# Ledger of designs, part 42: peptides against a protein of PDB entry 5GWM

Target 1, 52 residues: chain A of PDB entry 5GWM
Amino acid sequence: DSAISKEDEERYQKLVTENEQLQRLITQKEEKIRVLRQRLVERGDAKGTELN

## One batch from the design tools (peptide; made by RFdiffusion4, then SolubleMPNN)

Design b2_p26_6_s3
Fold by OpenDDE base, seed 3:
Structure b2_p26_6_s3 (fold): chain B 52 residues (1-52), chain A 26 residues (1-26)
Amino acid sequence: as target 1 above (52 residues)
Amino acid sequence: DELEKELKELKQLKEKLKKIKEELEK
């Protein structure tokens, strides 16, 4: 196998960084959604659209 | 409609993540 070039390594690291950023954002949104859904349950609402 | 908005955004982020993971595995 050919050794990875510096440019390929830099591209890879950018993808890794973006992956990590997206994972954090996803986790944050999933938590937000969890809270919103819980509020709907507590209010007796059937649908999330009722939260506005 | 905040919940629906967040669900839509979450879906978009997951799709982006999927694409990044696919690129990482190429």
Scores: peptide ipSAE 0.572, ipTM 0.907, DockQ to the pose 0.636
Fold by OpenDDE base, seed 2:
Structure b2_p26_6_s3 (fold): chain B 52 residues (1-52), chain A 26 residues (1-26)
Amino acid sequence: as target 1 above (52 residues)
Amino acid sequence: DELEKELKELKQLKEKLKKIKEELEK
């Protein structure tokens, strides 16, 4: 049987929390990207680089 | 370019996430 120290548990929980935060941020950015891409399609813009 | 900026930031976040997941699996 292995034991986990309080410090190791705290480090683990920090990583878990950061993982969840990053996942939320990724989802938010993916939604922004979806909207931006849709706007390019609606404009008939072949070059996304023209949209500042 | 806002789209390019968001794509770059998304890539950076995914790289950070990858590193954290690797640490969690040790």
Scores: peptide ipSAE 0.571, ipTM 0.906, DockQ to the pose 0.644
Fold by OpenDDE base, seed 4:
Structure b2_p26_6_s3 (fold): chain B 52 residues (1-52), chain A 26 residues (1-26)
Amino acid sequence: as target 1 above (52 residues)
Amino acid sequence: DELEKELKELKQLKEKLKKIKEELEK
């Protein structure tokens, strides 16, 4: 029967783990961006490129 | 600019994710 090596499984698992980590980080970043954009709107400035 | 920084970082994260997904689909 076809089987993958331990090394192949470890490589795959690393990719899966990193994929999950990145998804969480992206979600967190998108929420942070949402909050920042809302603060800009509240300040009467719709464009964040003029800030630090 | 904090917003610009976060947007840049988000873009980088999405690009990394894209590459990983491409590797997972091989």
Scores: peptide ipSAE 0.574, ipTM 0.906, DockQ to the pose 0.647; fails the geometry check
Fold by OpenDDE base, seed 1:
Structure b2_p26_6_s3 (fold): chain B 52 residues (1-52), chain A 26 residues (1-26)
Amino acid sequence: as target 1 above (52 residues)
Amino acid sequence: DELEKELKELKQLKEKLKKIKEELEK
């Protein structure tokens, strides 16, 4: 019978939780970037890295 | 530059996520 240790399960659950947290943060950053890019387009600016 | 800052932070988050996914696949 192959069973994982309690410590391995705890490590796994921490990784799962962190994965979900990072996915939410990534989505939030992507939305913020979308808004910033849209503002640059509305200003007639093609290069956000230089002008914003 | 706020856009550049956010792009850099996004890249860092994605890299961290990639490492976590690799650990989860073991």
Scores: peptide ipSAE 0.575, ipTM 0.906, DockQ to the pose 0.652

Design b2_p26_6_s4
Fold by OpenDDE base, seed 5:
Structure b2_p26_6_s4 (fold): chain B 52 residues (1-52), chain A 26 residues (1-26)
Amino acid sequence: as target 1 above (52 residues)
Amino acid sequence: DELEKELKELEELKEKLKEIEKQLKE
């Protein structure tokens, strides 16, 4: 009785794909930030956030 | 500078994610 158009399905699939891509990128950046912060701690650089 | 850059980019990605998730729920 009700059907989703091909265009609506394509729009939805694009959103799903973009959502997955963003989640991966967020995870990658969070890991990079963790590593950067850890390096600053190990160096004893309390002002590392201002320089790097 | 690198840390601040990554933090800014992370926030931008999170904002984009919120917008996409909003569209998926509508």
Scores: peptide ipSAE 0.553, ipTM 0.900, DockQ to the pose 0.627; fails the geometry check
Fold by OpenDDE base, seed 1:
Structure b2_p26_6_s4 (fold): chain B 52 residues (1-52), chain A 26 residues (1-26)
Amino acid sequence: as target 1 above (52 residues)
Amino acid sequence: DELEKELKELEELKEKLKEIEKQLKE
C-alpha cells in the first residue's frame, strides 16, 4: 500500500494554497495592467512601456 | 514607468506559478 507521509501532505497543501494565492495576484496584476493600458489609449499614447 | 513595472512583476508571478505547478505535478 502506497501512502504519503504527514510531512508530504503538509508540503502539498502549502503548495496548493500558494498556487491559489499566486493565481489571485496574477489576476489582480492583469486587471491593473488593463487599466493602465486603457489610460494610455485614452491619452493617445501608443508606447506605454516607454512613456508610462 | 508604472506599466513596465507591472508587466515585469506579472511575469515574475507567472514564473513562480509555473514552478509551483511543476512541484504539484511531481
Scores: peptide ipSAE 0.553, ipTM 0.900, DockQ to the pose 0.647; fails the geometry check
Fold by OpenDDE base, seed 2:
Structure b2_p26_6_s4 (fold): chain B 52 residues (1-52), chain A 26 residues (1-26)
Amino acid sequence: as target 1 above (52 residues)
Amino acid sequence: DELEKELKELEELKEKLKEIEKQLKE
């Protein structure tokens, strides 16, 4: 049988928390990108990423 | 360009996520 130290558990939980934070940030950026792309489509902007 | 900036930052976050997930699997 194996055992996990308190320190190892704390390190693991920090990684889990960071992972969850990154996932939330990724979702937020994907939503921003969706909105920006939709605006370009609505404008008929053929230049895409060349213009804001 | 704002879209280009957000796309770049998204890829950076995904790369960080990949590294964290790798550490979680060790």
Scores: peptide ipSAE 0.552, ipTM 0.900, DockQ to the pose 0.659
Fold by OpenDDE base, seed 4:
Parts: sequence; C-alpha cells; structure tokens
Structure b2_p26_6_s4 (fold): chain B 52 residues (1-52), chain A 26 residues (1-26)
Amino acid sequence: as target 1 above (52 residues)
Amino acid sequence: DELEKELKELEELKEKLKEIEKQLKE
C-alpha cells in the first residue's frame, strides 16, 4: 500500500500550520483595517492612503 | 500611512497564503 514518509508528513504539517497561521493573521489584519477605515470616516477623510 | 501600511501587509499575507495553498495542492 502507498505510504507517506515521516519527512513528507512533517513537510505537509508545516504547510498546514503555516496556512492556519496566515489565515488568522489575515483575519486580524482585515479587522484592523476595518477599524482604521471607520476612524477615517469619522474624521471626514475617506482616503486612508493619504494619511500616516 | 497606517492604513496604507496595513493594506500592504494584508496583500503580502494573502500572497503568502496563495503560495502555501498552491503547495498544499501539489
């Protein structure tokens, strides 16, 4: 029967873990961006790229 | 530039995610 080496499984698991980490970071970043955009709207400035 | 910085970082994260997902499909 087909089998996967320990090294191949470890490589795959690293990719899975990194994928999960990236997904969490993306979600967190998107929420931060949402908050920043809302603050800009509250300031009357819709163009965040022009601000620090 | 905080918003622009965060948007850039988000794009970088998404690009990394695409690369990882590509590798997971191989």
Scores: peptide ipSAE 0.548, ipTM 0.899, DockQ to the pose 0.653; fails the geometry check

Design b2_p26_8_s2
Fold by OpenDDE base, seed 1:
Structure b2_p26_8_s2 (fold): chain B 52 residues (1-52), chain A 26 residues (1-26)
Amino acid sequence: as target 1 above (52 residues)
Amino acid sequence: MKELEELKTKLEQIEKEIKELEEKMK
């Protein structure tokens, strides 16, 4: 099999960087959901389970 | 949250493409 092209290597590096950025953003949004759900539970609002 | 699901979809697409490139290196 032929070695990976330079264009494929450059694309790989960009995708790895973007993946790491999106993972951080996902973690932040998941924490936001957790906090909002907890606040709704503390309020006694059963509809808090509909958050996603 | 719709924004979170959009990010998860984008992440899934990125992970798929990374996997395809890694397989292409073998």
Scores: peptide ipSAE 0.182, ipTM 0.735, DockQ to the pose 0.697; fails the geometry check
Fold by OpenDDE base, seed 3:
Structure b2_p26_8_s2 (fold): chain B 52 residues (1-52), chain A 26 residues (1-26)
Amino acid sequence: as target 1 above (52 residues)
Amino acid sequence: MKELEELKTKLEQIEKEIKELEEKMK
């Protein structure tokens, strides 16, 4: 059972931070998708827009 | 680590969808 090195812990913390940043960005862009799809519906272009 | 790459792939897919929707808004 090799204990994690300080360098491995620092690498892990960087990955955790990057993951959190990506999750926030994904959430923001998914909201943007919802807004764009809704605007297409309101414009009467719903027939060509697949709403997931 | 697989999880981080999965999130990067998901982000790329979302960015593609946004681009397609923005082109349709023109």
Scores: peptide ipSAE 0.174, ipTM 0.735, DockQ to the pose 0.070
Fold by OpenDDE base, seed 4:
Structure b2_p26_8_s2 (fold): chain B 52 residues (1-52), chain A 26 residues (1-26)
Amino acid sequence: as target 1 above (52 residues)
Amino acid sequence: MKELEELKTKLEQIEKEIKELEEKMK
């Protein structure tokens, strides 16, 4: 029986949790970038900012 | 695991850009 061991399940759950955390953090930081870029536009200093 | 490493790399790039933008705001 190809039953996943408890250890393998725990490892998988850690990876799932980490992935979800990273995705949320990326979304939050991308929004922060948008806000910062907008502030630079409003300041008139956006022309030299390279987009990643 | 490959996807997780890609997300970590993307996060690092985003953090770098935030730092650059914050420095530019000074």
Scores: peptide ipSAE 0.171, ipTM 0.733, DockQ to the pose 0.070
Fold by OpenDDE base, seed 5:
Structure b2_p26_8_s2 (fold): chain B 52 residues (1-52), chain A 26 residues (1-26)
Amino acid sequence: as target 1 above (52 residues)
Amino acid sequence: MKELEELKTKLEQIEKEIKELEEKMK
């Protein structure tokens, strides 16, 4: 039975944590983009570039 | 690993757009 080594588990947990942090940060920044774009529209400025 | 790098790339693009929008707000 290839039990996962402690080192492999620690590496996996770091990657999972980093992924979750990045996903949360992306969501927050996408909301910030929406707010900024809305403010520019309200000011009468042209829309910015869309993100893919 | 690919998924994590894709998220990092997307984050970089988002941060770039935020900066551009913040400059337009000035």
Scores: peptide ipSAE 0.169, ipTM 0.734, DockQ to the pose 0.069

Design b2_p26_8_s4
Fold by OpenDDE base, seed 3:
Structure b2_p26_8_s4 (fold): chain B 52 residues (1-52), chain A 26 residues (1-26)
Amino acid sequence: as target 1 above (52 residues)
Amino acid sequence: LEELEELKTRLEQIQKEIEELKEKMK
């Protein structure tokens, strides 16, 4: 196996950090959407507005 | 939902670049 360059290592670490950040944000948003949908079901309310 | 899908798309791009860097080490 070839050694990774210092530039590639720095790029890799940035990508790993961004990957972890994105995974956290996605999880947080998906959980928020789940909770809001569950509240609407429990209330028997119709969706008022589209969520982005 | 559009923002969530954009985040997922970016995540896929990042994961692809990570795998390409791993492959470069072989």
Scores: peptide ipSAE 0.501, ipTM 0.872, DockQ to the pose 0.571; fails the geometry check
Fold by OpenDDE base, seed 1:
Structure b2_p26_8_s4 (fold): chain B 52 residues (1-52), chain A 26 residues (1-26)
Amino acid sequence: as target 1 above (52 residues)
Amino acid sequence: LEELEELKTRLEQIQKEIEELKEKMK
């Protein structure tokens, strides 16, 4: 059993925070893309452009 | 979609570093 250094703990906490932020942002973007694609399907519209 | 893939790539990098730190703690 080895304890992590203070620097490792601080790095870990920063990484966990960024991980959570990215997961939320990815989920939000994926949901937005899903909704937009669903609207196109419901309207019978062709995909006009590649989405970023 | 390119921005989304960049976010996913960064997420993968962070998750790798987290697992490396967890392994170091063992």
Scores: peptide ipSAE 0.502, ipTM 0.872, DockQ to the pose 0.621; fails the geometry check
Fold by OpenDDE base, seed 5:
Structure b2_p26_8_s4 (fold): chain B 52 residues (1-52), chain A 26 residues (1-26)
Amino acid sequence: as target 1 above (52 residues)
Amino acid sequence: LEELEELKTRLEQIQKEIEELKEKMK
């Protein structure tokens, strides 16, 4: 038997949603980075970008 | 890459808070 407040439930729901959003965003950015690096390799470029 | 690491850091924080709430619900 446990009791969770309405405030805790609302926080939990928000955190779950943000977790899913971040996971998708991370995956998308990692894939974009992979593709860009692959294009540089295919072109024979020796330089990368460290901006972000 | 710096932005990506910031996103990963935030994800870890959120996952920790989620687990803390799950423990409270047991």
Scores: peptide ipSAE 0.502, ipTM 0.873, DockQ to the pose 0.608; fails the geometry check
Fold by OpenDDE base, seed 2:
Formats: sequence, structure tokens, C-alpha cells
Structure b2_p26_8_s4 (fold): chain B 52 residues (1-52), chain A 26 residues (1-26)
Amino acid sequence: as target 1 above (52 residues)
Amino acid sequence: LEELEELKTRLEQIQKEIEELKEKMK
């Protein structure tokens, strides 16, 4: 069992925080895309809308 | 969609680094 350095611990904590942030952001964007696609279906709008 | 894929790619990188740090603790 090797102890991590203080720098490794700080990096780990930052990575965990960023991981949580990205997971939330990804979920939000995926939901937004879903909602927009659903609105297009409901309106009968042509497929031509590009989602970035 | 491109932005979403970039975020997913970054997430994968972070998850990999987290696991590498966990492995280093062993």
C-alpha cells in the first residue's frame, strides 16, 4: 500500500468534482436535446434541424 | 451534439485518471 502525495490527493479531489459537474452537464444537455427533438415531432417540423 | 461528445470524452478521461489514482493508492 503506497500513500499518495498531497498533490495526488488534491488532483483526485479536483477530478471527482469535475466528474460530478460533467455528469450533471451531460445529463442536462441530453435532456435538452430530447425535449427539442420531441417538440419537432409534435410540431411536425421537417427533420432539417441540426443539433450541435 | 459535438459539444456533448466533447463533454463525454472529457468525462471518460477524468474517470480514467480517477481510476489510475485509485490504483496508485494500492
Scores: peptide ipSAE 0.503, ipTM 0.873, DockQ to the pose 0.608; fails the geometry check

## One batch from the design tools (peptide; made by RFdiffusion4, then SolubleMPNN)

Design b2_p27_3_s1
Fold by OpenDDE base, seed 4:
Structure b2_p27_3_s1 (fold): chain B 52 residues (1-52), chain A 27 residues (1-27)
Amino acid sequence: as target 1 above (52 residues)
Amino acid sequence: LKKEIEELERLKTELEQIKKQIAELEA
């Protein structure tokens, strides 16, 4: 790989941080979706059953 | 290192798209 400038290094670190934040948000939303789907199943909702 | 930056930029785009898809399912 080619050498990077100080600005490129800062960009890299920003991207790492942003991607980690996005992954955490996705994980949190996936858990939320799981809980909501489970609640729909518990309520006997056909849509919830189909989605699960 | 520049290749790694490009890979992370691609990953960021993919993660943003996944986040958008989740938002669409929640709406």
Scores: peptide ipSAE 0.198, ipTM 0.789, DockQ to the pose 0.063
Fold by OpenDDE base, seed 1:
Parts: sequence; structure tokens; C-alpha cells
Structure b2_p27_3_s1 (fold): chain B 52 residues (1-52), chain A 27 residues (1-27)
Amino acid sequence: as target 1 above (52 residues)
Amino acid sequence: LKKEIEELERLKTELEQIKKQIAELEA
């Protein structure tokens, strides 16, 4: 491992925190993605789907 | 609905980019 500046350390800590937050967000939204994809297939209307 | 799916997929991409940046700082 190489030495990093204080600014790099601050960025690192911010990124770690954001990563954890985004991981939770993605997990919470994974089911939403599945449901939306299912609705797109069920609608079968490309124009209507594109507008949404 | 397509726009909403694209937004959620973008968030996943951003998460992976952050993970890459973390790995670069840890090296």
C-alpha cells in the first residue's frame, strides 16, 4: 500500500460511506426494477412504455 | 417506466464506480 494525502483519506472515507448508502439503496430498489420490467412486458405497448 | 429503470441501472453503475475508486485509494 502507498501513502495517501489527507485529502485522499477524506475522499476515501466519504466514498466508503456513500458506497454503504448506495448498497442499501440498490438492495431496496432491486425489487422495484423487477416489477417495472414485468409491467413493461405486460403492457406490450412500446409507445406507452417509452413515455413512462 | 423505461426512464425509471434506466435511472436505477445508472445508480448501480455509480456504485460500481465508487467501489473502483475505493480500491484505487487502498492500493
Scores: peptide ipSAE 0.135, ipTM 0.725, DockQ to the pose 0.496
Fold by OpenDDE base, seed 5:
Structure b2_p27_3_s1 (fold): chain B 52 residues (1-52), chain A 27 residues (1-27)
Amino acid sequence: as target 1 above (52 residues)
Amino acid sequence: LKKEIEELERLKTELEQIKKQIAELEA
């Protein structure tokens, strides 16, 4: 590795922060998807019970 | 250290792609 400049250090810090933010957003969306899938299952089960 | 910056840039690209895939599935 070559020596890092001040500009490289600022770029590094920005990338770390942005990647952490993206990871948090992805986790939130994955949880949202899980909840939506669960609601779909529950509605399907409710319809099945209603038809029976 | 410059190699580490390049690795983080690759990771950012991967995370952006995953975010895009999730958006497509939610649409």
Scores: peptide ipSAE 0.192, ipTM 0.786, DockQ to the pose 0.061
Fold by OpenDDE base, seed 3:
Order: C-alpha cells, then structure tokens, then sequence
Structure b2_p27_3_s1 (fold): chain B 52 residues (1-52), chain A 27 residues (1-27)
C-alpha cells in the first residue's frame, strides 16, 4: 500500500470511530430484540399457567 | 494504507445496510 497523507490519516481515524459507533448501535438493537423476544416468551408462559 | 481506508469504507457501507435492515424489521 502507498503511504497516506495527514489528511488520509485523519479520515482513517474518523472512519474507525464512526464504524465503532455503528457497531455499538447494532449491538444495542440486537440486545433490544433479544429482550423483547424473551418478554414475549415469558408472557406466553404466564398466560399458559393462568389457563391451566 | 489507502487500501485499508477503502476496506473501512466498505465496512461502513455494510454496517449501514445492517442498520437499515433492522429498521425495516422494526417498522
């Protein structure tokens, strides 16, 4: 690879930071989905015990 | 080093696409 300028180095650091932020946001959404699915299962189990 | 920047730009695009797909499932 060719050497990068100071401007390219600054762009690289911005891309690293932005990609880390995007990854954190995706992880947070995945956890939210997991929690909602778990709550749905728990509510289903509670209704099943109520009917029995 | 320039190829590394290009790789990070591709990764950014992929992450944006995943974020978009999640948003579509939540709509």
Amino acid sequence: as target 1 above (52 residues)
Amino acid sequence: LKKEIEELERLKTELEQIKKQIAELEA
Scores: peptide ipSAE 0.195, ipTM 0.789, DockQ to the pose 0.060

Design b2_p27_3_s2
Fold by OpenDDE base, seed 5:
Structure b2_p27_3_s2 (fold): chain B 52 residues (1-52), chain A 27 residues (1-27)
Amino acid sequence: as target 1 above (52 residues)
Amino acid sequence: IKKELEELKQLKTKLEQIKKEIEELEK
């Protein structure tokens, strides 16, 4: 029930925004990885350690 | 893929840290 400080409110809003940004980036990277793996499967290639 | 997986791991770690900070501020 304690009132939040102005500094805490600003920190909170920044954290919420960053959380949303990170979630989007995670989704994008997961999709990128999926596509790369799928391309290897389609070629009949095994997962190589060389592909970054 | 290794590079992308490592970057993904780092993003997930940062996300968990942020979620914890948000949780503490919401108490």
Scores: peptide ipSAE 0.415, ipTM 0.850, DockQ to the pose 0.574
Fold by OpenDDE base, seed 1:
Structure b2_p27_3_s2 (fold): chain B 52 residues (1-52), chain A 27 residues (1-27)
Amino acid sequence: as target 1 above (52 residues)
Amino acid sequence: IKKELEELKQLKTKLEQIKKEIEELEK
C-alpha cells in the first residue's frame, strides 16, 4: 500500500543490477577457490592452508 | 586461498546488505 519516490525507484533499479553483478562475482570466486583447492590436492600439498 | 576466501566473505556481506535494502524498498 506504500508508494516509492522516483529516487527510490532509481535506487531500486541500481540495487537489482548490483545484486546480479555480485552473484556473478561470488560464483567466479567460489569456482576459483575450488580450482585452487583441487590443485593442492593433486600436488599432495599438506600446507594448502598457507596458500593465499 | 586465504585472500580469495576473505574477498568472498566481503562480497557475500555486501550482497546481504543489498538484499536488505531491496526488501525495505519493496515494503
Scores: peptide ipSAE 0.415, ipTM 0.849, DockQ to the pose 0.581
Fold by OpenDDE base, seed 2:
Structure b2_p27_3_s2 (fold): chain B 52 residues (1-52), chain A 27 residues (1-27)
Amino acid sequence: as target 1 above (52 residues)
Amino acid sequence: IKKELEELKQLKTKLEQIKKEIEELEK
């Protein structure tokens, strides 16, 4: 393994943090989509007719 | 739903880019 500079370590930590944030956002978005789809099913509506 | 799906796609794209950069730094 190559030596990691202080700059690369700082970049790495930022990337890890952003990765975690994105993963949370993705999970939240997927849940939101699930809920929206479920509402369409409950209403008997076609997918994407009323919801953007 | 279309908007949410597009946003989800963008988030996943960014995530893959970050994962790739992390992988490169871990070599």
Scores: peptide ipSAE 0.414, ipTM 0.849, DockQ to the pose 0.565; fails the geometry check
Fold by OpenDDE base, seed 3:
Structure b2_p27_3_s2 (fold): chain B 52 residues (1-52), chain A 27 residues (1-27)
Amino acid sequence: as target 1 above (52 residues)
Amino acid sequence: IKKELEELKQLKTKLEQIKKEIEELEK
C-alpha cells in the first residue's frame, strides 16, 4: 500500500538507467584491464609495471 | 593499468551507491 511520488519515480528511473550505464562501463573497464594484463603476459613483463 | 583500476574502483563505488538508492526507493 506504499505510494511513490512522481519525483521519486523519475529519480528511480534515472537511477535504474544510470545503474545500467555503470554496469556497462564496468564491463568495458574490466575488459580493458584484461587486455592490458594479457599484453604484459605476452611481453613477459613482470608485475609492477609503469603501465598506467 | 593503475589508472584503469582506479577508474574501475570509482565506477564500482558509484554503482554501489546507485544500488543502495534504488533499494531505498523500492522499500
Scores: peptide ipSAE 0.416, ipTM 0.850, DockQ to the pose 0.614

Design b2_p27_7_s1
Fold by OpenDDE base, seed 3:
Structure b2_p27_7_s1 (fold): chain B 52 residues (1-52), chain A 27 residues (1-27)
Amino acid sequence: as target 1 above (52 residues)
Amino acid sequence: EKEELEKEIKELEQLKKKLEEIKEQLK
């Protein structure tokens, strides 16, 4: 059993942290897109109610 | 133990690549 080197463990922890940061950034962009789409629907519905 | 860590590192590197591709598509 070759003991896990300290360098291999440090590399693993860096990759975990970076992937978590990238996932948070993607989630923030997706949430912004969701909010913008919802505002477009609400504005469409408001114009539809003014025409009725 | 080392071979299991090397497999997990490889899986995380593949995940990182996919996340960077998705990040580029969201520009």
Scores: peptide ipSAE 0.057, ipTM 0.600, DockQ to the pose 0.054
Fold by OpenDDE base, seed 2:
Structure b2_p27_7_s1 (fold): chain B 52 residues (1-52), chain A 27 residues (1-27)
Amino acid sequence: as target 1 above (52 residues)
Amino acid sequence: EKEELEKEIKELEQLKKKLEEIKEQLK
């Protein structure tokens, strides 16, 4: 039975943890982009309604 | 068991690379 090396297990756990952190960071950036786009739409719609 | 872990490590490394690329695009 090829016992998994301690080094391979530590590498695996590090990659899992880092990928979870990167996913959270991406989600935060995407949410910030969404909020900024929504604010631009709301400001654009307000200007469009004031000109009509 | 070792071969399965080596495959999973490789898949996670590929995922990490893609996530870093997306992170860079969202800066």
Scores: peptide ipSAE 0.058, ipTM 0.606, DockQ to the pose 0.054
Fold by OpenDDE base, seed 4:
Formats: structure tokens, sequence, C-alpha cells
Structure b2_p27_7_s1 (fold): chain B 52 residues (1-52), chain A 27 residues (1-27)
């Protein structure tokens, strides 16, 4: 039984934390993309809004 | 402007792609 070193466990926990942070950032970017696309639709459907 | 929002969407999609690539490297 190769006991996982404390250093290997700390490295693993850092990678887990980073992966969770990346997942949150991805979700936030996906939601922001959705909101911006919705704003483009709402502006496109608004008769008389100059979409420049 | 529509073009400004389309640019921002494109930049966010590129950033999302990079984050997914990093996530895949961590698997």
Amino acid sequence: as target 1 above (52 residues)
Amino acid sequence: EKEELEKEIKELEQLKKKLEEIKEQLK
C-alpha cells in the first residue's frame, strides 16, 4: 500500500479546487453568453432600434 | 450596437473554449 504522501494529497486537493473554479467560470460564461444573445434577440425584435 | 454585443459573445465563447480545454487537461 503506497500511502499517498501528504504532498500528493495537497496537490490533488489543489487540482480538485481548480477544476471546481473552472467549472463555475464556464457556467458563468455560458449564462453571460445566453443573456447577451437574448439581448440581441430583444433588440432585433424591437421595431425602430438601431442595432449598430 | 449589435456588433459590440456580437464581439463580446465571441470573446466569451473563446474564453469558454480555453477553460474547457484546461478542464480536459485536468481529467
Scores: peptide ipSAE 0.037, ipTM 0.561, DockQ to the pose 0.291; fails the geometry check
Fold by OpenDDE base, seed 5:
Parts: sequence; C-alpha cells; structure tokens
Structure b2_p27_7_s1 (fold): chain B 52 residues (1-52), chain A 27 residues (1-27)
Amino acid sequence: as target 1 above (52 residues)
Amino acid sequence: EKEELEKEIKELEQLKKKLEEIKEQLK
C-alpha cells in the first residue's frame, strides 16, 4: 500500500539534479566576484604605488 | 516510505527556493 510511485521518484531525481546545477552556478558566480574584487584591489595598489 | 519521499521532496523544494534567491542576489 506504500509503494513509491514512479512519478514521485522521477520528481525527486529532477529536484536533486536541478539543485546540484544551481549550486555549481552559484559557486561559479561567487568565484568570479572574488576574482574581480582581487583585480580591483591590485589596480588600486598599482595606482597607490604610482602616486608615491 | 511514500511519506518519507514526500518530506524529502518538500525539503529539496525549499532548498531550490533558497538557491534561486541567492542566484537573484548575484545578478
């Protein structure tokens, strides 16, 4: 009487896969933001050294 | 077993919602 339907199992697997894809996308965006911030600091330091 | 799967589906839907909110903040 408690058999998991094929539709419920397919829904579960789709949600797992989608959440993994969203996590990868977030990680890629966060890493890109980190790299851009680091480049901004390096350019600020270069301008500071040119002014001194 | 069906009730356990329904709970896990609900938890994954909540996680998906949080990930979409974070994705929107990073636009």
Scores: peptide ipSAE 0.057, ipTM 0.601, DockQ to the pose 0.028

Design b2_p27_7_s2
Fold by OpenDDE base, seed 1:
Structure b2_p27_7_s2 (fold): chain B 52 residues (1-52), chain A 27 residues (1-27)
Amino acid sequence: as target 1 above (52 residues)
Amino acid sequence: DREELEKELRELEQLKEKLREIQQQLA
């Protein structure tokens, strides 16, 4: 049986925290993408067309 | 608006890559 060092535990906690933050950011970005796609559809914009 | 969409897609892909790297370190 091996013990986990304090340094290893601190590294783990940092990764867990960063993982949670990134998951939230991904969710926010995915929602923004859905909104932008819907706006393009509503305006009749097409792929390859000059669009803003 | 297409340019903005493409920017958001690139940023999302970068975040997903970072997430995968973190998950690999936690496994």
Scores: peptide ipSAE 0.054, ipTM 0.604, DockQ to the pose 0.574; fails the geometry check
Fold by OpenDDE base, seed 2:
Structure b2_p27_7_s2 (fold): chain B 52 residues (1-52), chain A 27 residues (1-27)
Amino acid sequence: as target 1 above (52 residues)
Amino acid sequence: DREELEKELRELEQLKEKLREIQQQLA
């Protein structure tokens, strides 16, 4: 029998939860980046010249 | 829009790094 304490289990559960939260945030930010890139294309902004 | 894009890219990279660290702790 593995000596996994309740405290260790809670630590792992927190890490799993944080991992899932970060995965969702990454997905959201990647979608936002896609939208922002599309806006730059639609505006015809030159790279490195337009500061917005 | 470029500055916002760059900001979001930096934040995304930070999140990805934190995710990798968490995944390493779970391995």
Scores: peptide ipSAE 0.061, ipTM 0.611, DockQ to the pose 0.548
Fold by OpenDDE base, seed 5:
Structure b2_p27_7_s2 (fold): chain B 52 residues (1-52), chain A 27 residues (1-27)
Amino acid sequence: as target 1 above (52 residues)
Amino acid sequence: DREELEKELRELEQLKEKLREIQQQLA
């Protein structure tokens, strides 16, 4: 009989949790990027300017 | 604003790479 060990289950759950956390962070970063790009457009700025 | 945008883009790319690595380990 083959079964998943407790250690294997714990490793799997950690990876699943980290995956979900990273997915949320990616979504937040993408939203921040969209907001920043919109601000640059509204200011009439272009790539290559010295604005922060 | 541009420097902040570029920083956020680099961080996003790093997060996407980590996500791909995790997904490969789960496959």
Scores: peptide ipSAE 0.063, ipTM 0.623, DockQ to the pose 0.492; fails the geometry check
Fold by OpenDDE base, seed 4:
Structure b2_p27_7_s2 (fold): chain B 52 residues (1-52), chain A 27 residues (1-27)
Amino acid sequence: as target 1 above (52 residues)
Amino acid sequence: DREELEKELRELEQLKEKLREIQQQLA
């Protein structure tokens, strides 16, 4: 049996926390993308235009 | 709005890549 060091546990927990944060950010970005796409549809904008 | 959408798409892909890297480190 090998014991996990406190330093390894801390590193692991940091990665777990970062993973959770990134998952939340991805969800938020995906929702924002859906909103932006909907705005473009509502305005009748098409890909390839110079419209912001 | 198109440029903003494209920017957000690029940022999303970057976040997904970072997520994959973190998940690989946890595995």
Scores: peptide ipSAE 0.080, ipTM 0.664, DockQ to the pose 0.546; fails the geometry check

